Peptides against a protein of PDB entry 6IDX. Designs and how they scored, part 34

Target 1, 380 residues: chain A of PDB entry 6IDX
Amino acid sequence: KELAKLSADVTFATEFINMDGIIVLTRLVESGTKLLSHYSEMLAFTLTAFLELMDHGIVSWDMVSITFIKQIAGYVSQPMVDVSILQRSLAILESMVLNSQSLYQKIAEEITVGQLISHLQVSNQEIQTYAIALINALFLKAPEDKRQDMANAFAQKHLRSIILNHVIRGNRPIKTEMAHQLYVLQVLTFNLLEERMMTKMDPNDQAQRDIIFELRRIAFDAESDPSNAPGSGTEKRKAMYTKDYKMLGFTNHINPAMDFTQTPPGMLALDNMLYLAKVHQDTYIRIVLENSSREDKHECPFGRSAIELTKMLCEILQVGELPNEGRNDYHPMFFTHDRAFEELFGICIQLLNKTWKEMRATAEDFNKVMQVVREQITRA

## One batch from the design tools (peptide; aimed at target 1 S95)

Design b2_p15_8_s1 (made by RFdiffusion4, then SolubleMPNN; from b2_p15_8, 6 letters changed)
Fold by OpenDDE base, seed 4:
Structure b2_p15_8_s1 (fold): chain B 380 residues (1-380), chain A 15 residues (1-15)
Amino acid sequence: as target 1 above (380 residues)
Amino acid sequence: SPVDAALRRLRRARR
């Protein structure tokens, strides 16, 4: 106890570390010897002292043994551990993951996100916070392949559900620390959109062009069997498609693929449009047809609007930026849907279409509409 | 412009 308190002092920590004191603490954890009277209390203070000593940055986290890691991971994976030990063990694992890629690899082998989710089902918000913090650390330090897997895993759906039900919809106020961890989780998840946001459409890629054609088909040929392969278009059919792409509100009516060559938002805008068209087909068709039937120059260009809205949402959500330690603003909607970004897009495109109508906007007013919509989204 | 008037209305409706 006294050691744990004194370990917060940098002068004491330096001298204690110089005397190999931290090695003694690690060996106490490694021994796992439950035979000592007050073992749990002693262990809790040992872990506290270890954390406080390591926080001075004098000793590399890579000094810890695999046995130490396994013991700490064991305290997190076992259901019947003292809360004080669990809390410190989560914090130690977080610090290990954040400070060492080699320790991340070892920890990722010993602990699953599923095991950490169990610590979110408790009434202790501090334990919940440390569990999310460790999940966030694992997510942040994961290689890109594993990061995508973590985001798509059943564990992530379950994580969102548990957070929604036990944290967000809980009967207790969310503390600043928890709000920060929820913000971090949101940022890290939205950063997975960066690849698509920075992917330019290839105008020569037939598969990508077929998506644009599918958008046209859903809007104008929704009752027609998809069996009419796009390939056999006479010049009259090409001219028809140019008209359809104009009605869809693409800037380039001849080759809409050119509208997706700008990054950001690149292909992410096309992904959002396709998601809207497939998942919210009635909303999509309504938006397109309401504007395509207008001859009064007050048509809202869907294609252009979808692209610029996607870009705007990426800017608002700071896609590709690292989490800021001073921020705690998260969107509860993020935890209500697996495709939260695309759903947000679907809400915002309807807001844009409404705002365009309310403003009686023309194509010349486009930037003014987008400014209003930005203010509307950022104040929601 | 009507657009600028609408902008002002939309900004006021949220205060």
Scores: peptide ipSAE 0.034, ipTM 0.690, DockQ to the pose 0.015
OpenDDE base, seeds 1, 2, 3, 5: peptide ipSAE 0.021, 0.021, 0.018, 0.020; ipTM 0.557, 0.562, 0.554, 0.535; seeds 3, 5 fail the geometry check

Design b2_p15_8_s2 (made by RFdiffusion4, then SolubleMPNN; from b2_p15_8, 8 letters changed)
Fold by OpenDDE base, seed 4:
Parts: C-alpha cells; structure tokens; sequence
Structure b2_p15_8_s2 (fold): chain B 380 residues (1-380), chain A 15 residues (1-15)
C-alpha cells in the first residue's frame, strides 16, 4: 500500500527501479501464489505500484515476461476476479498494447473483444471505461487485417448494442473518461471508412460500372419487366443511358465512373448511393424521379449531391484522423445502427434534397446549398 | 436571390 502510494513519486520510482524493485513486483504477479492471506489486496497494490512505476517511462514495457502477460490476461478473462484486480489488469493491458507492438501481439492472442464485452455488462462505470479503453487500444494498434476482424459485424453489433444498453442508456451520468473512450471508439470505427474514401473508381472496372448501372436500373427500370432489356440497339441504349445518368445528376453524363475518381470520397460515395438504393429504395426512387421530372432548372443533381455530401460527412466526422485526447464528443445515434454512416447519409441526402427545394436552388447555387446543409448537420 | 433569402431566414432563425 505504501509502495503503491510512493510509486507515484518520480524520485522514489527512480530509486526503486534502480534497486530492481519492479522486477520483484513482476515476479509476485508471475508466481500466482494464492496461498497468502490477503492475496487479492496484496495483488491489487502490487499492480497499482507496477502501473505507477511504469507511468514514469523509465522502464520499457517490453521487460515484462510472457508469464506476466498471461497472468494479467487471466485476471481479465476469468469471470470471478476481484474488481480492484480487474480494473488494474485492464489498465495494464491497455498500457502494454499502447506502448509495445510486441506486447499487443501477445495480448491479442490471450484475450478477445468478446471477453472484454462481458466487462461492459457491469454496474461499475470505471470497469466499463477500462474495458472500452482496452478495446480501443487493441483496435488502434491492430494491423489492418486484424482491424477488419475486430470490426466484424457480429463483434461490432454486439459491442454497439451492449454500449448502447449498458452505458449510453444507463441510469447514470456518463463521466468524462467514458465519454472520451466512446469518442475514441467512434473515431476508430469511422476510420474503417478511410479505405473506401480513398479508393478511386477504376472507369474500366466492369464490376464498379455495374453498380452505377444498378443505380440506373433501380431508379428507372424497377417497374419494367427485365425480359424487355436485351433488344434495343446498342447505340440507342448508350444514348438512353447518357440521358439516365443526366437524370441521376452525375456530372459526367457519358461516363459517371469519372465522378468517383476523386478522393475523397472515392468509392465511399458509390457505396452510400447503392446502400440507399437497396435499403431505402422508395426514398431513393422518390429523390431521383422528383428531380428527373423537373424541367425548370431547379432539379437537385442526386449523383453530384451524394458525392459531395459523402465528402462533407467524412470531413464532419473527421474520417482518417486520429482521436484527440482532449475530446469527449460522441454521437449516441451511431450506436443505434450497424450501418450508421450509410443511414446518416440517407437522412442527410433527404435533408439536402429538401433544402435544395426550399432554397429554389439551381446548379449555380450548389455550393451555397451544401454550406447550408453543413450548418444544419453540424448543429443537429 | 431565393437562396440568399433562405440563408437570411436561416441566420435570423438562429438569433
């Protein structure tokens, strides 16, 4: 207990470390000797002293043994551990993950996000905070392949649901520390969009072109029997498609694929458009056909609007930026849906279309409309 | 313009 308190002092820590004191603490954890009276209390103070000593940055985290890591991971993975030990073990694992890629690899083998989710289903907000902090650390330090695995639909859905129900909708105020961890998790989740945001469309990729064609089909052929499609001559069909792509509001009516070559938002805009067209088909068709039937120059160009809105949403959500230590602004709405970004896009594109109509905008007013929409979104 | 009028109304609604 006194050691744990004194370990916060840098002068004491330096001298204690110089005396190999930290090695003694690690060996106490490694021994796992449950035979001592007050083992749990002793262990809790040992872990506290260890953390406080390591926080001085005098000793590398890489000094810890595999046995130590396994013991700490064991305290997190076991259901019946003292809360004080669990809290410190989560904090130690977080620090290990953040400070050492080698330790991250070892920890990622010993613990799963699923095990950490169990620590979110508790009444202790500090435990919840440290559990999310460790999830965030693992997510931040994961290589790209493993980051996608952590982002798998099941783990993300379950994690999101548990956070929503046990943290956000809890009968207790969210502390600043928890709000920060929720912010970090949100940022890291949106950063998964960065790849698609920075992916240029290849105008020669037939599969990508087929998505644009599918957008046209859903908008204009949804009521047409698919059997009548093959027979119109190739040139008339090309001319028809150019008209349809104009009606869809693409900037390049001849080759809409060119509109997706700019990054950001690249292919992410096409993903959003396709999601809207498939999941919210009635909304999509309505937006497209309402503007396609206008001959008054007040048509809202859906394709251009969708691209610029996707870019705007990426800017507002700071997609691709690292989380800032001073921020705690998270959006509870993003915990309500699996495809929260695409759903936000679907809401915002309707807002844009409405705002365009209310402003009686023309194509020359496009940037003014986008500015108004930005202000509407950022104040919501 | 109708756009400028809308912007003006939007600014005024926020005061």
Amino acid sequence: as target 1 above (380 residues)
Amino acid sequence: SPVDDFLKRLIESRK
Scores: peptide ipSAE 0.015, ipTM 0.562, DockQ to the pose 0.014
OpenDDE base, seeds 1, 2, 3, 5: peptide ipSAE 0.000, 0.015, 0.017, 0.017; ipTM 0.247, 0.517, 0.561, 0.551; seeds 1, 2, 3, 5 fail the geometry check

Design b2_p15_8_s3 (made by RFdiffusion4, then SolubleMPNN; from b2_p15_8, 6 letters changed)
Fold by OpenDDE base, seed 4:
Structure b2_p15_8_s3 (fold): chain B 380 residues (1-380), chain A 15 residues (1-15)
Amino acid sequence: as target 1 above (380 residues)
Amino acid sequence: SPVDAALKRLRRARK
């Protein structure tokens, strides 16, 4: 206890570390010797002293043994551990993951996100916070393949449902620390969109052109049998499609693929449009047809609007930026939907279409509409 | 313009 308190002092920490004191603490954890009187209390103070000593940055986290890591991971994976030990163990694992890629690899083998989710089902918000913090650390330090797997695990209704029900809809106010960790989790998840946001459409990629054609088909041919082969459109058919792409509100109605060559938002805009067309087909068709039937120059160009809205959402959500310390602004909707970004897009495109109508906008007013919509989204 | 008037209305509705 005295050691744990004194370990917060940098002068004491320096001298204690110089005396190999931290090695003694690690060996106490490694021994796992439950035979000591007051073992749990002693262990809690040992872990506290270890954290405080390591927080001075004098000793590399890589000094810890695999036995130490396994023992700490054991305290997190076992269901019946003292809360104080669990809290310190989560904090130690977080610090290890954040400070060492080598330790991340070892820890990722010893613990699962599923085990950490169990610590979210408790009433202790501090334990919940440290559990999310460790999930965030693992997510941040994961290689891209494993990060996508973690996002897929997060996309599992379970983690979102647990966070929603036990944290967000809990009977307790969300503390600043928890709000920060929820913000971090949101940022890290939206950063997975960066690849698609920075992917330019290849106008020669037939598969991507077929998606644009599918957008046309859903809007204008929804009652027609899909059996009409995408094949050899006569010159009349090409001219028909050019008209349809104009009605869809593409800037390049001759070659809509060119509208997706700018990054950001690149292919992410096409992904959003396709998601809207498939998942919210009635909303999509309504938006397109309401604007395609207008002859008064007050048509809202859906294609252009979808692209610029996707870009705007990426800017608002700071896609590709690392989470900032001291921020705690998270969107509860992120925890209610599997495809939260695409659902946000679907809400915002309807808002844009409404705002366009209310403004009696023309194509010349496009930037003014987008400014209003930005102000609307950022204040919601 | 009608658009600028609409902008002002939409900005006011959120004050």
Scores: peptide ipSAE 0.035, ipTM 0.681, DockQ to the pose 0.015
OpenDDE base, seeds 1, 2, 3, 5: peptide ipSAE 0.034, 0.016, 0.034, 0.034; ipTM 0.674, 0.538, 0.679, 0.675; seed 3 fails the geometry check

Design b2_p15_8_s4 (made by RFdiffusion4, then SolubleMPNN; from b2_p15_8, 9 letters changed)
Fold by OpenDDE base, seed 2:
Formats: sequence, structure tokens, C-alpha cells
Structure b2_p15_8_s4 (fold): chain B 380 residues (1-380), chain A 15 residues (1-15)
Amino acid sequence: as target 1 above (380 residues)
Amino acid sequence: SPVDDFLKRLKKARK
């Protein structure tokens, strides 16, 4: 107990480390011998002292043995562990993952996200915080292949549902530390959009062009009897499509694929548009047709708006940026849906369309509308 | 509106 308290002092820590004191603490954990009276209390203070000593950055985390890692992971995986030991064990594992890629690999073999989910189903917010912190550390340090697998596991309704029900909708106020970990998890989840955000459309790729054609089909042909597609020549069809792409609000009416060659937002904008068109078809058709029937120069260009809105959302959400240690702003809505970004887009595009109408905007006002919409989204 | 309700929910979640 006294050692744990003194270990927070850098002078004491330096002297104790110089006496190989930290090695003695690691050996106490490695021994696993429960034969001592008050073993649990002694172990809790040992783990506290170990953390406080290591937090000074004097000793590398790579000094720990595989036996030590297995013991700490064992305390996290066991169903009946003292809360004080569990808390410190989660914190130690987090620090190991953050400070050493070699320790990450070893820890990722010993523990699963599924085991950590059990620690979210408790009433103790401190345990919940350390469990999410360890999940975030594992997610941050995962190689790209494993990161996608973890993301898919987070996309699994279970983890998000548990966070939503046991953390966010809990009867207790969310502390700053938990809010930060929820923010970090949100940022790491949004960073998975970076690949699509930076993917340029290939105007010559037929499969990608077929997606744009599908957007046209959903907007204009969904109500048209398929029998009256006039079999007339390729040129009349091209002219017809140019008109339709103008009505869709693309900047390049001849080749809309060119509008998706700019990164950001690249193909992510097309993904959002297609999601809106398929999942929220009535909303999509309404937005497109309301603006396609206007002759008053107050039409809101859907295609251009969708692209610029996607870019704006990526900027607001800081897609591709590392989480900031000083931020605690998370959005509970992102834990409610599997396709939360696309759903946010679908809400924001309706807001944009409404704001455009309210402002009585023309194409010249486009940037002003986008500025107002940005303020509306960021103040929400 | 669904947008206003959404924006209100976002605002409530920040309080």
C-alpha cells in the first residue's frame, strides 16, 4: 500500500527501479501463489505500484515476460475476479498494447473482444471505461486486416447494443474519462471510411458507371412502365441521360463519373447516394424530383450537394485523423445503427435541401448554404 | 421534422 502510493513520486520511482524493484513486482505477479493471507489486497497494490512505476517511462514495457502477460490476461478472462485487480489488469493491458507492438501481438492471442464485452455489462463505470479503453487500444494498434475484422465485430449489433444500453443509457452520468473513450471509439470507427473517401472513381469502370445509372433509374424509371423504353438510337439515349444527370444535379451532366474523381470524398459520396436511394428510396426520389421540376433557378443540385456534404461530414468527423486526448464529444446515434454514417448523411441531405429552400438559394449561393448547414450540423 | 428531431436528439445527447 505504501509502495503503491510512493510509486507515484518520480524520485522514489527512479530509486526503486534502480534497485530492480520493478522486477520483484513482476515476479510477485508471475508466481500466482494465492497462499498468502490478504493475497488479493497485496496483488491489487502490487499492480498499482507496477502501473505507477511504468507510467514514469523509465522502463520499457518490453521488459515484461510472457508469464506476466498471461497472468494479467487471466485476471481479465476469469469470471470472478476482485474489481480492484480487474481494473488494474485492464489498465496494464491497455498500456502494454499502446506502448509495444510486440506486446499487442501477445495480448491479442490471449484475449478477445468478446471477453471484454462482459466487463461492459457491469454497473461499475470505471471497469466499463477501462474495458472500452483496452478495446480502443487493440483497435488502434491492430494491423489493417485485423482492424477491419474488429470493425466488423463492432458493427456486430452486440457490442454497440451493449455500449448503448449499459453505458450510454445507464442511470448514471457519463464521466469525462468514459466520454473520451466513447469519442475515441467513434473516431476509430469513422477512420474506416478513409479508404472509400480517398478512392477515386474510374470514369471508364463500367461497374462504377452502373451505380450512377442505378441512381438515375431509381429517380426516374421506378415509376415508368419498362415497356416504353424507346428502342431508338444510342445518341438519343445519351442526350436523354445527359438531361437526367442534369436533373440529378451533377456538375458534369455528360459524364457524372467525373464528379467522383476528386478525393476527398471520392467514392464515399457515391456510396452515400446509393444507400439513400436504396434504403430511403422515398426520401431520395422526393429530393430529386422536387428540384428537377423547378424552373425558377431555385433548384438544389442533389449530386453536387451530396458530394460536398459527404466531404463536409468527413471534415466535421475528422475522418482519417487520430483521436485527440482533450476531446470528449461523442454522438450516441452512432451506436444505434450499423450504417450510422450513411444515416447521418441521409438526415443532413434533407437538412441541406430544407435550408436551401428556406434561404431561397440559387446555384450562386451554394457555398453560403453549405456554410449555414455546417453551422447547423456542428451546433446540433 | 425528422431532421429537427434528430438535431434535437444530438443536442440532448451533448447535455
Scores: peptide ipSAE 0.017, ipTM 0.596, DockQ to the pose 0.026
OpenDDE base, seeds 1, 3, 4, 5: peptide ipSAE 0.055, 0.017, 0.047, 0.017; ipTM 0.757, 0.564, 0.744, 0.588; seeds 1, 3, 4 fail the geometry check

## One batch from the design tools (peptide; aimed at target 1 A133 E144 N324)

Design b2_p16_1 (made by RFdiffusion4)
Pose (drawn by RFdiffusion4):
Structure b2_p16_1 (pose): chain A 370 residues (1-223, 234-380), chain P 16 residues (1-16)
Amino acid sequence: KELAKLSADVTFATEFINMDGIIVLTRLVESGTKLLSHYSEMLAFTLTAFLELMDHGIVSWDMVSITFIKQIAGYVSQPMVDVSILQRSLAILESMVLNSQSLYQKIAEEITVGQLISHLQVSNQEIQTYAIALINALFLKAPEDKRQDMANAFAQKHLRSIILNHVIRGNRPIKTEMAHQLYVLQVLTFNLLEERMMTKMDPNDQAQRDIIFELRRIAFDAETEKRKAMYTKDYKMLGFTNHINPAMDFTQTPPGMLALDNMLYLAKVHQDTYIRIVLENSSREDKHECPFGRSAIELTKMLCEILQVGELPNEGRNDYHPMFFTHDRAFEELFGICIQLLNKTWKEMRATAEDFNKVMQVVREQITRA
Amino acid sequence: SLRRQLQAKAAEEAKS
């Protein structure tokens, strides 16, 4: 108890650390008996002292043994133990992950997505905060080529709805540190879109060109002389600036292939809305048609700007958009809503092709005021 | 806080 008190003082901590005092603590956790059952209070003070000592930055986090790591991960992976032990254990794992790629790799193997998510279902906000913090730490430290798989795994176990039901709509008001972790989670989530945003279409890749052909087919085949007239104009009546080679329009980065993903999502998941928008504007040879392809690409770019896809998380922000915690595919759903808004605003302005940038500005103002 | 500093540092590293 006394060690937990004094270890926050750097003057004391240095002295204790210079006698390998941290090893006394790690050895106790590694091999001490009945710690959770008979000595939980002692164990809580031990973990408090350990974290306080490590927070002085005198020694590397890489000093910790695999045995110590496994024991701490064990306290988190178990059907919940004492709240004080769990809080400190989650905090120790977060610090290990943030401070070492090696520790991240070992910890990622010792704890499951389900075990972490289950700790969000406790009524204690600090336990919830550290759980989300550990999740954020794993995302921050995951290799670029593994982060997407991790997101899918957390999504399949309902991380989003658990956060919505147990944190955002929970009884306890969200305090500043929890709000910060929600902000970081949202920033990391939006940043999963960044690679596709910056990926250019390969116009010479037939498989990618066939995706655009499929998009056009879904809409034009819902319309016979009129259907023939649409196809004679290649992709003009689908609204692409490059009428003959729309794949070239997807070389603009941002938004790149993310725009294509959004269009395909709208066509497949919301086929009626996609058909309505395209057919209201595919036979319009007055200058008043709203160009779908050009509008979708620019809207995708605008949403990426508004939502700050690609921005790094920082210390100063605690903001988040709660509606993104209400749908697994909220970004794509937002695209669909905004493309309908864009078409409504276009018609309200009796807009022509020359008005394209003005309409996009009004849409930007509508979205950002909402 | 230390946590926020570490998270910011980890994000910069991940980006580089």

Design b2_p16_1_s1 (made by RFdiffusion4, then SolubleMPNN; from b2_p16_1, 9 letters changed)
Fold by OpenDDE base, seed 1:
Structure b2_p16_1_s1 (fold): chain B 380 residues (1-380), chain A 16 residues (1-16)
Amino acid sequence: as target 1 above (380 residues)
Amino acid sequence: SLRARRMEEAAREAAA
């Protein structure tokens, strides 16, 4: 206990480390000597002292053995561990992951996200906070391929559900530390959109062009059998499609694919439009047809609006930016659905369409409408 | 916090 307290002092820590004291602490953990009287209390203080000593940055985290990692991981994976040991073990694992890519690799082999999710199903908010902190560390340090796998995995869906139900909708006030970890998790989740946000549409890619055609089909041919594949369209069919793309509110009515060549938001805007059209088809059709039937200069250009809204949402959510220290602002809505960004887009595009009508906007007012919508989104 | 600083440092290293 005294060692744990004194280990917070840099002068003491330096001297203790110079005496190989930290090696003694690591060996004590590695030995796993459960037969000692007051083992749990002794271990809790040992882990505290170890953390405080390592926090001075005098010793590299790479000094820890695989046996040490396995012991610490064991304290997290075992169902009946003392809360004090569990807390410190989660904190040690977080620190190891953050400070060393080599340690990340070893820890990622020993611990599953599923095991960490189990620690979110408890009433102790401190345990929940350290569990999310470790998940965030693992997410941050994961190679891109593994980050994508983590995002797509059932574990991520389950994680969001558990966070929503046991943390956000819990009967307890969310502390600042938890709010920060939720913010970090949100930022890391949105950064997975960066690739699509920076992907330019290839106007010559037929598969991507077929998505734009599908948007047209859903809007204007919703009652027609999908079997009307765009056969070798006569010039009359091309002219018809140009009219339809104008009614959809694309800037380039001849080749709407050109509207998606700008990054940001690139292909992410098309993904949002397709999601809206497929998942919220009635809303999509309503928005498009309400504006396509207008012969007045007050039509809201859906295609242009969807692209600029996607860009604006990326800016508001700081997609591609790293989490900042001291930020605690998280959005509960992003834990309510697996496709939370696309759902947010669906809400905001309706808000944009409403605001456009209320302002009696024309195409010249486009930027002004977008500013008003930005203010509305940021105040909500 | 020390943790927040480590997260920021690790994030910078992961982005490099």
Scores: peptide ipSAE 0.023, ipTM 0.673, DockQ to the pose 0.864
OpenDDE base, seeds 2, 3, 4, 5: peptide ipSAE 0.022, 0.023, 0.021, 0.022; ipTM 0.678, 0.678, 0.660, 0.692; seeds 2, 3, 4, 5 fail the geometry check

Design b2_p16_1_s2 (made by RFdiffusion4, then SolubleMPNN; from b2_p16_1, 8 letters changed)
Fold by OpenDDE base, seed 5:
Structure b2_p16_1_s2 (fold): chain B 380 residues (1-380), chain A 16 residues (1-16)
Amino acid sequence: as target 1 above (380 residues)
Amino acid sequence: SLRARRQEAAAREAAA
C-alpha cells in the first residue's frame, strides 16, 4: 500500500527501479501464489505500484515476461475476480498494447473482444472504461488485415447494444474518461471508411457504372415495369441519360463517373447515394424529383451535393485521423445504428435540401449553402 | 491521474 503510493513519485520510482524493485513486483504477479493472507489486497497494491512505476516511462514495457502477460490476461478472462485486480489488469493490458507492438501480438492471442464485452455489463464505470480502452487499444494496434475483423466484431449489434444500454443509457453520468473512450471507438470505427473515401471510381468499370444507372432507375423509372428498361444504346437514349444525369445534379452530365474520381470522397459518396436510394427510397426519390421538376434555377444538384456532403462529413468526423487525447465528443447515434455513417448522410442530405430551399439558393450559392449546413451539423 | 499518465506515455510512444 505504501509502495503503491510512493511509486507515484518520480524520485522514489527511479530509486526503486534502480534497486530492481519492479522485477520483484513482476515476480510476485508471476508466482500466482494465492496462499498469502490478504492476497487480493496485496496483489491490487502490487499492480498499482507496477502501473505507477511504469507510468514514469523509465522502464520499457517490453521487459514483461510472457508469464506476467498470461497472469494479467488470466485476471481479465476469469470470472469472479476482485474488482480492484480486474481494473488494474485491464489498465496494464491497455498500456502494454499501446506501448509495444510485440506485447500487442502476445495479448491479442490471450484475450478476445468477447471477454472484454463481459466487463461492459457491470455497474462499475471504471471497469467499463478500461474495458473499452483496451478494446480501443487492440483496435488501434491491430494490423490492417485484422482491423476489419475487429470492426466486424464491433459492427456486431451486440457490442454497440451493450455500450448503448449499459454505458450510454446507464443510470449514471458518463465521466470524461468514458466519454473519451467512446470518442476513440467512434473515430477508429469511422476510420474504416478511409479506404472507400480514397478509392477513385474507374469510369471504365461497368459494375460501378451500373450503380449510377441504378440511381437513375430508382429516381425516374421506379414506376416503370422493369421489363421495359430499354437497354438499347441509341443516341436518343444517350441523350435521355444525359438529361437524367443533369436532373440528378451530377457535374458531369455526360459521364457522371467522373464526379467520383476525386478523392476524397471517391466511392464513399456513391456508397452513400446508393444506400439512400435503396434504404430510404422515398426520401431519395422526393429529393431528386423536387429538384428535377424545377425550371427556376433553384434546383439543388443532388449528385454534387451528395459528393460534397460526404466529403464534409468525413472532415467533421475526421476520417483517417488518429484519435486526439483531449477530445471526448462522441455521437450516440453511432451506437444506435449499424450503418450510422450512411444514416447520418441521409439526415444531412435532407437538411441540405431544406436549407437550399430556405435560402432560395442557386448553383452560385452552393458553397454558402454548404457552409450553413456545416454549421448546422456541428451544432447538432 | 494514473490514466492520464498512461495516455501521455502511449502518446509519446505513438509519436516516436
Scores: peptide ipSAE 0.023, ipTM 0.616, DockQ to the pose 0.255
OpenDDE base, seeds 1, 2, 3, 4: peptide ipSAE 0.021, 0.022, 0.022, 0.021; ipTM 0.606, 0.610, 0.610, 0.610

Design b2_p16_1_s3 (made by RFdiffusion4, then SolubleMPNN; from b2_p16_1, 8 letters changed)
Fold by OpenDDE base, seed 1:
Structure b2_p16_1_s3 (fold): chain B 380 residues (1-380), chain A 16 residues (1-16)
Amino acid sequence: as target 1 above (380 residues)
Amino acid sequence: SKRAKLQEAAAKEAAE
């Protein structure tokens, strides 16, 4: 108990570490000796002292043994562990993951996200916070290949559902620390979009061009069978497509693929447009036809707007940026749906079209409309 | 901070 208090002092910590005191604490954990009447209390103070000592940065986290890691992981993976031990163990694991890539690898082998999700189903918001913090640490330190696997895993859908139901929709106000961890998880989740955001469209890729053609088909030929492959269309057919791409509001009416060569937002804009067209077909068709039927210079260029909106959403959501320690702003909507980014795009593109109409905008007002829409999105 | 919460938790456990 006194050791745990004194370990917060850097002078004491330095002297205690110089006396190999931290090695003694690690050995106490490694021994796993449950024979003491006050083992849980003693262990809780031992773990507190260990964490406080390590927080001074005097000793490398790589000094810990595999046996120590397994014991700490055991306290997190076992269902009947004292809450005080569990809390400290989650905190130690988070610190190990954040401070050492070698420890991350070992911990990632010993603990599953599924085991951490079980700690989110409790009423204790502190345990929930440390569990999310450890998930965030594991996600942050995961190699890119494993991050995508973590993202695609049923564990993420389950994680989002559990967070939504047990944390966000919980009967308790969200504390600042929990809000920060939800923000971090949101940022890390959106960083999975970075690859698509930085992927340039290849104008020569037929499969990518077929997506643009599908957008045209859905908008103008909704009852026509997709089996009409763009055969070697006569010059008249090419001229018809150029008109259709103009009505869709692409900047390059001849080759709309060129509009997706800029990164950001690259292919992510096309993914959003295709999602809108397939999942919200009536909304997509309405937006396109309302602007395509205008004979006045007040048409909203849907294609250009979708690209710039996708870019703006990436900027607002800080896609590709590391989480900031000072921020705690999270959006509950991102926990409600698997395709929450695309759904947000679908809401925001409707807002953009509304704002364009209300402003009686022309193509010259485009940047002004986008600025107003940015302010509307950031205030909502 | 995480540190402050662990200290507060340890202080609560020490007061029970």
Scores: peptide ipSAE 0.020, ipTM 0.549, DockQ to the pose 0.032
OpenDDE base, seeds 2, 3, 4, 5: peptide ipSAE 0.000, 0.005, 0.017, 0.000; ipTM 0.381, 0.415, 0.526, 0.401; seeds 2, 3, 5 fail the geometry check

Design b2_p16_1_s4 (made by RFdiffusion4, then SolubleMPNN; from b2_p16_1, 7 letters changed)
Fold by OpenDDE base, seed 2:
Structure b2_p16_1_s4 (fold): chain B 380 residues (1-380), chain A 16 residues (1-16)
Amino acid sequence: as target 1 above (380 residues)
Amino acid sequence: SRRARLQERAAREAAS
């Protein structure tokens, strides 16, 4: 106990480290010997002293043995562990992951995100915070190939549901540290959109052009019997498609693929449009047809609006930005759905279309409408 | 917090 308290002092820590004190503490953990009276209390103080000593940055985290890592991971994986030991074990694992790529690799073999979910279901917000912090550490240190797997694990309905129900909707105020960890998790999740946001459409790629054609088909051919497509020549079909792409509100009516060559938002805008068209087909068709039938110059250009809205959402959500130590703002909505960004887009595009009508906007008012919509989204 | 600074550092290292 006194060692744990004194270990917070840098002078004591320096002297104790010079006496190989950290090595003694690591050996106590490695031994795993439960034969001592008050073992749990002694272990909790040992782990506290170890953390406080290592926190001075005098000793490299790479000094820890595989046996030490396995013991600490064992305390996190056991269903019935003393809360004080569990808390310190989570903090040690987090620190090991954050400070060493070599330790990350070893820990990622011993611990799964699934095992950490059990520590989110407890009433102790400190344990929950340490569990999310360790998840965030594992996410941050994951190599690019495994980062998508971690993302998919976060996209798992179970983890999101547990965070939502046991952390966010808990009966207790969320502390600043928990809010920060939720913010970090959200930032890391949004950064997965960066690749698509920075991917330019290739106007010559037929597969990408077929997606735009599918948007047209869903909007205009979903109610039309496929039999009445007149077999008329390639030029009449091109002219027909140009009209349809105009009605869809693309800027380039001849080659809508050109509208997706700008990054941001690149292909991410097309992904959002396709998601809306497939998952919320009635909403998509309503928005497109309502604006396509207007001859009063008050039509809201869906294609242009969808692209600029996607860009705006990326700016609001700070897609591609690194987590900031001073921020704690998170959106509970992003824990409610696996495709939360696309769902947010679907809500915001309806808001945009409504705001456009209320303002009696024309194409000249486009930027003004977007500013009003931005203010509406950022106040919600 | 110290944790937040370590996370920010780790994020910078992962982005490099």
Scores: peptide ipSAE 0.415, ipTM 0.931, DockQ to the pose 0.948
OpenDDE base, seeds 1, 3, 4, 5: peptide ipSAE 0.394, 0.392, 0.404, 0.391; ipTM 0.925, 0.925, 0.928, 0.924

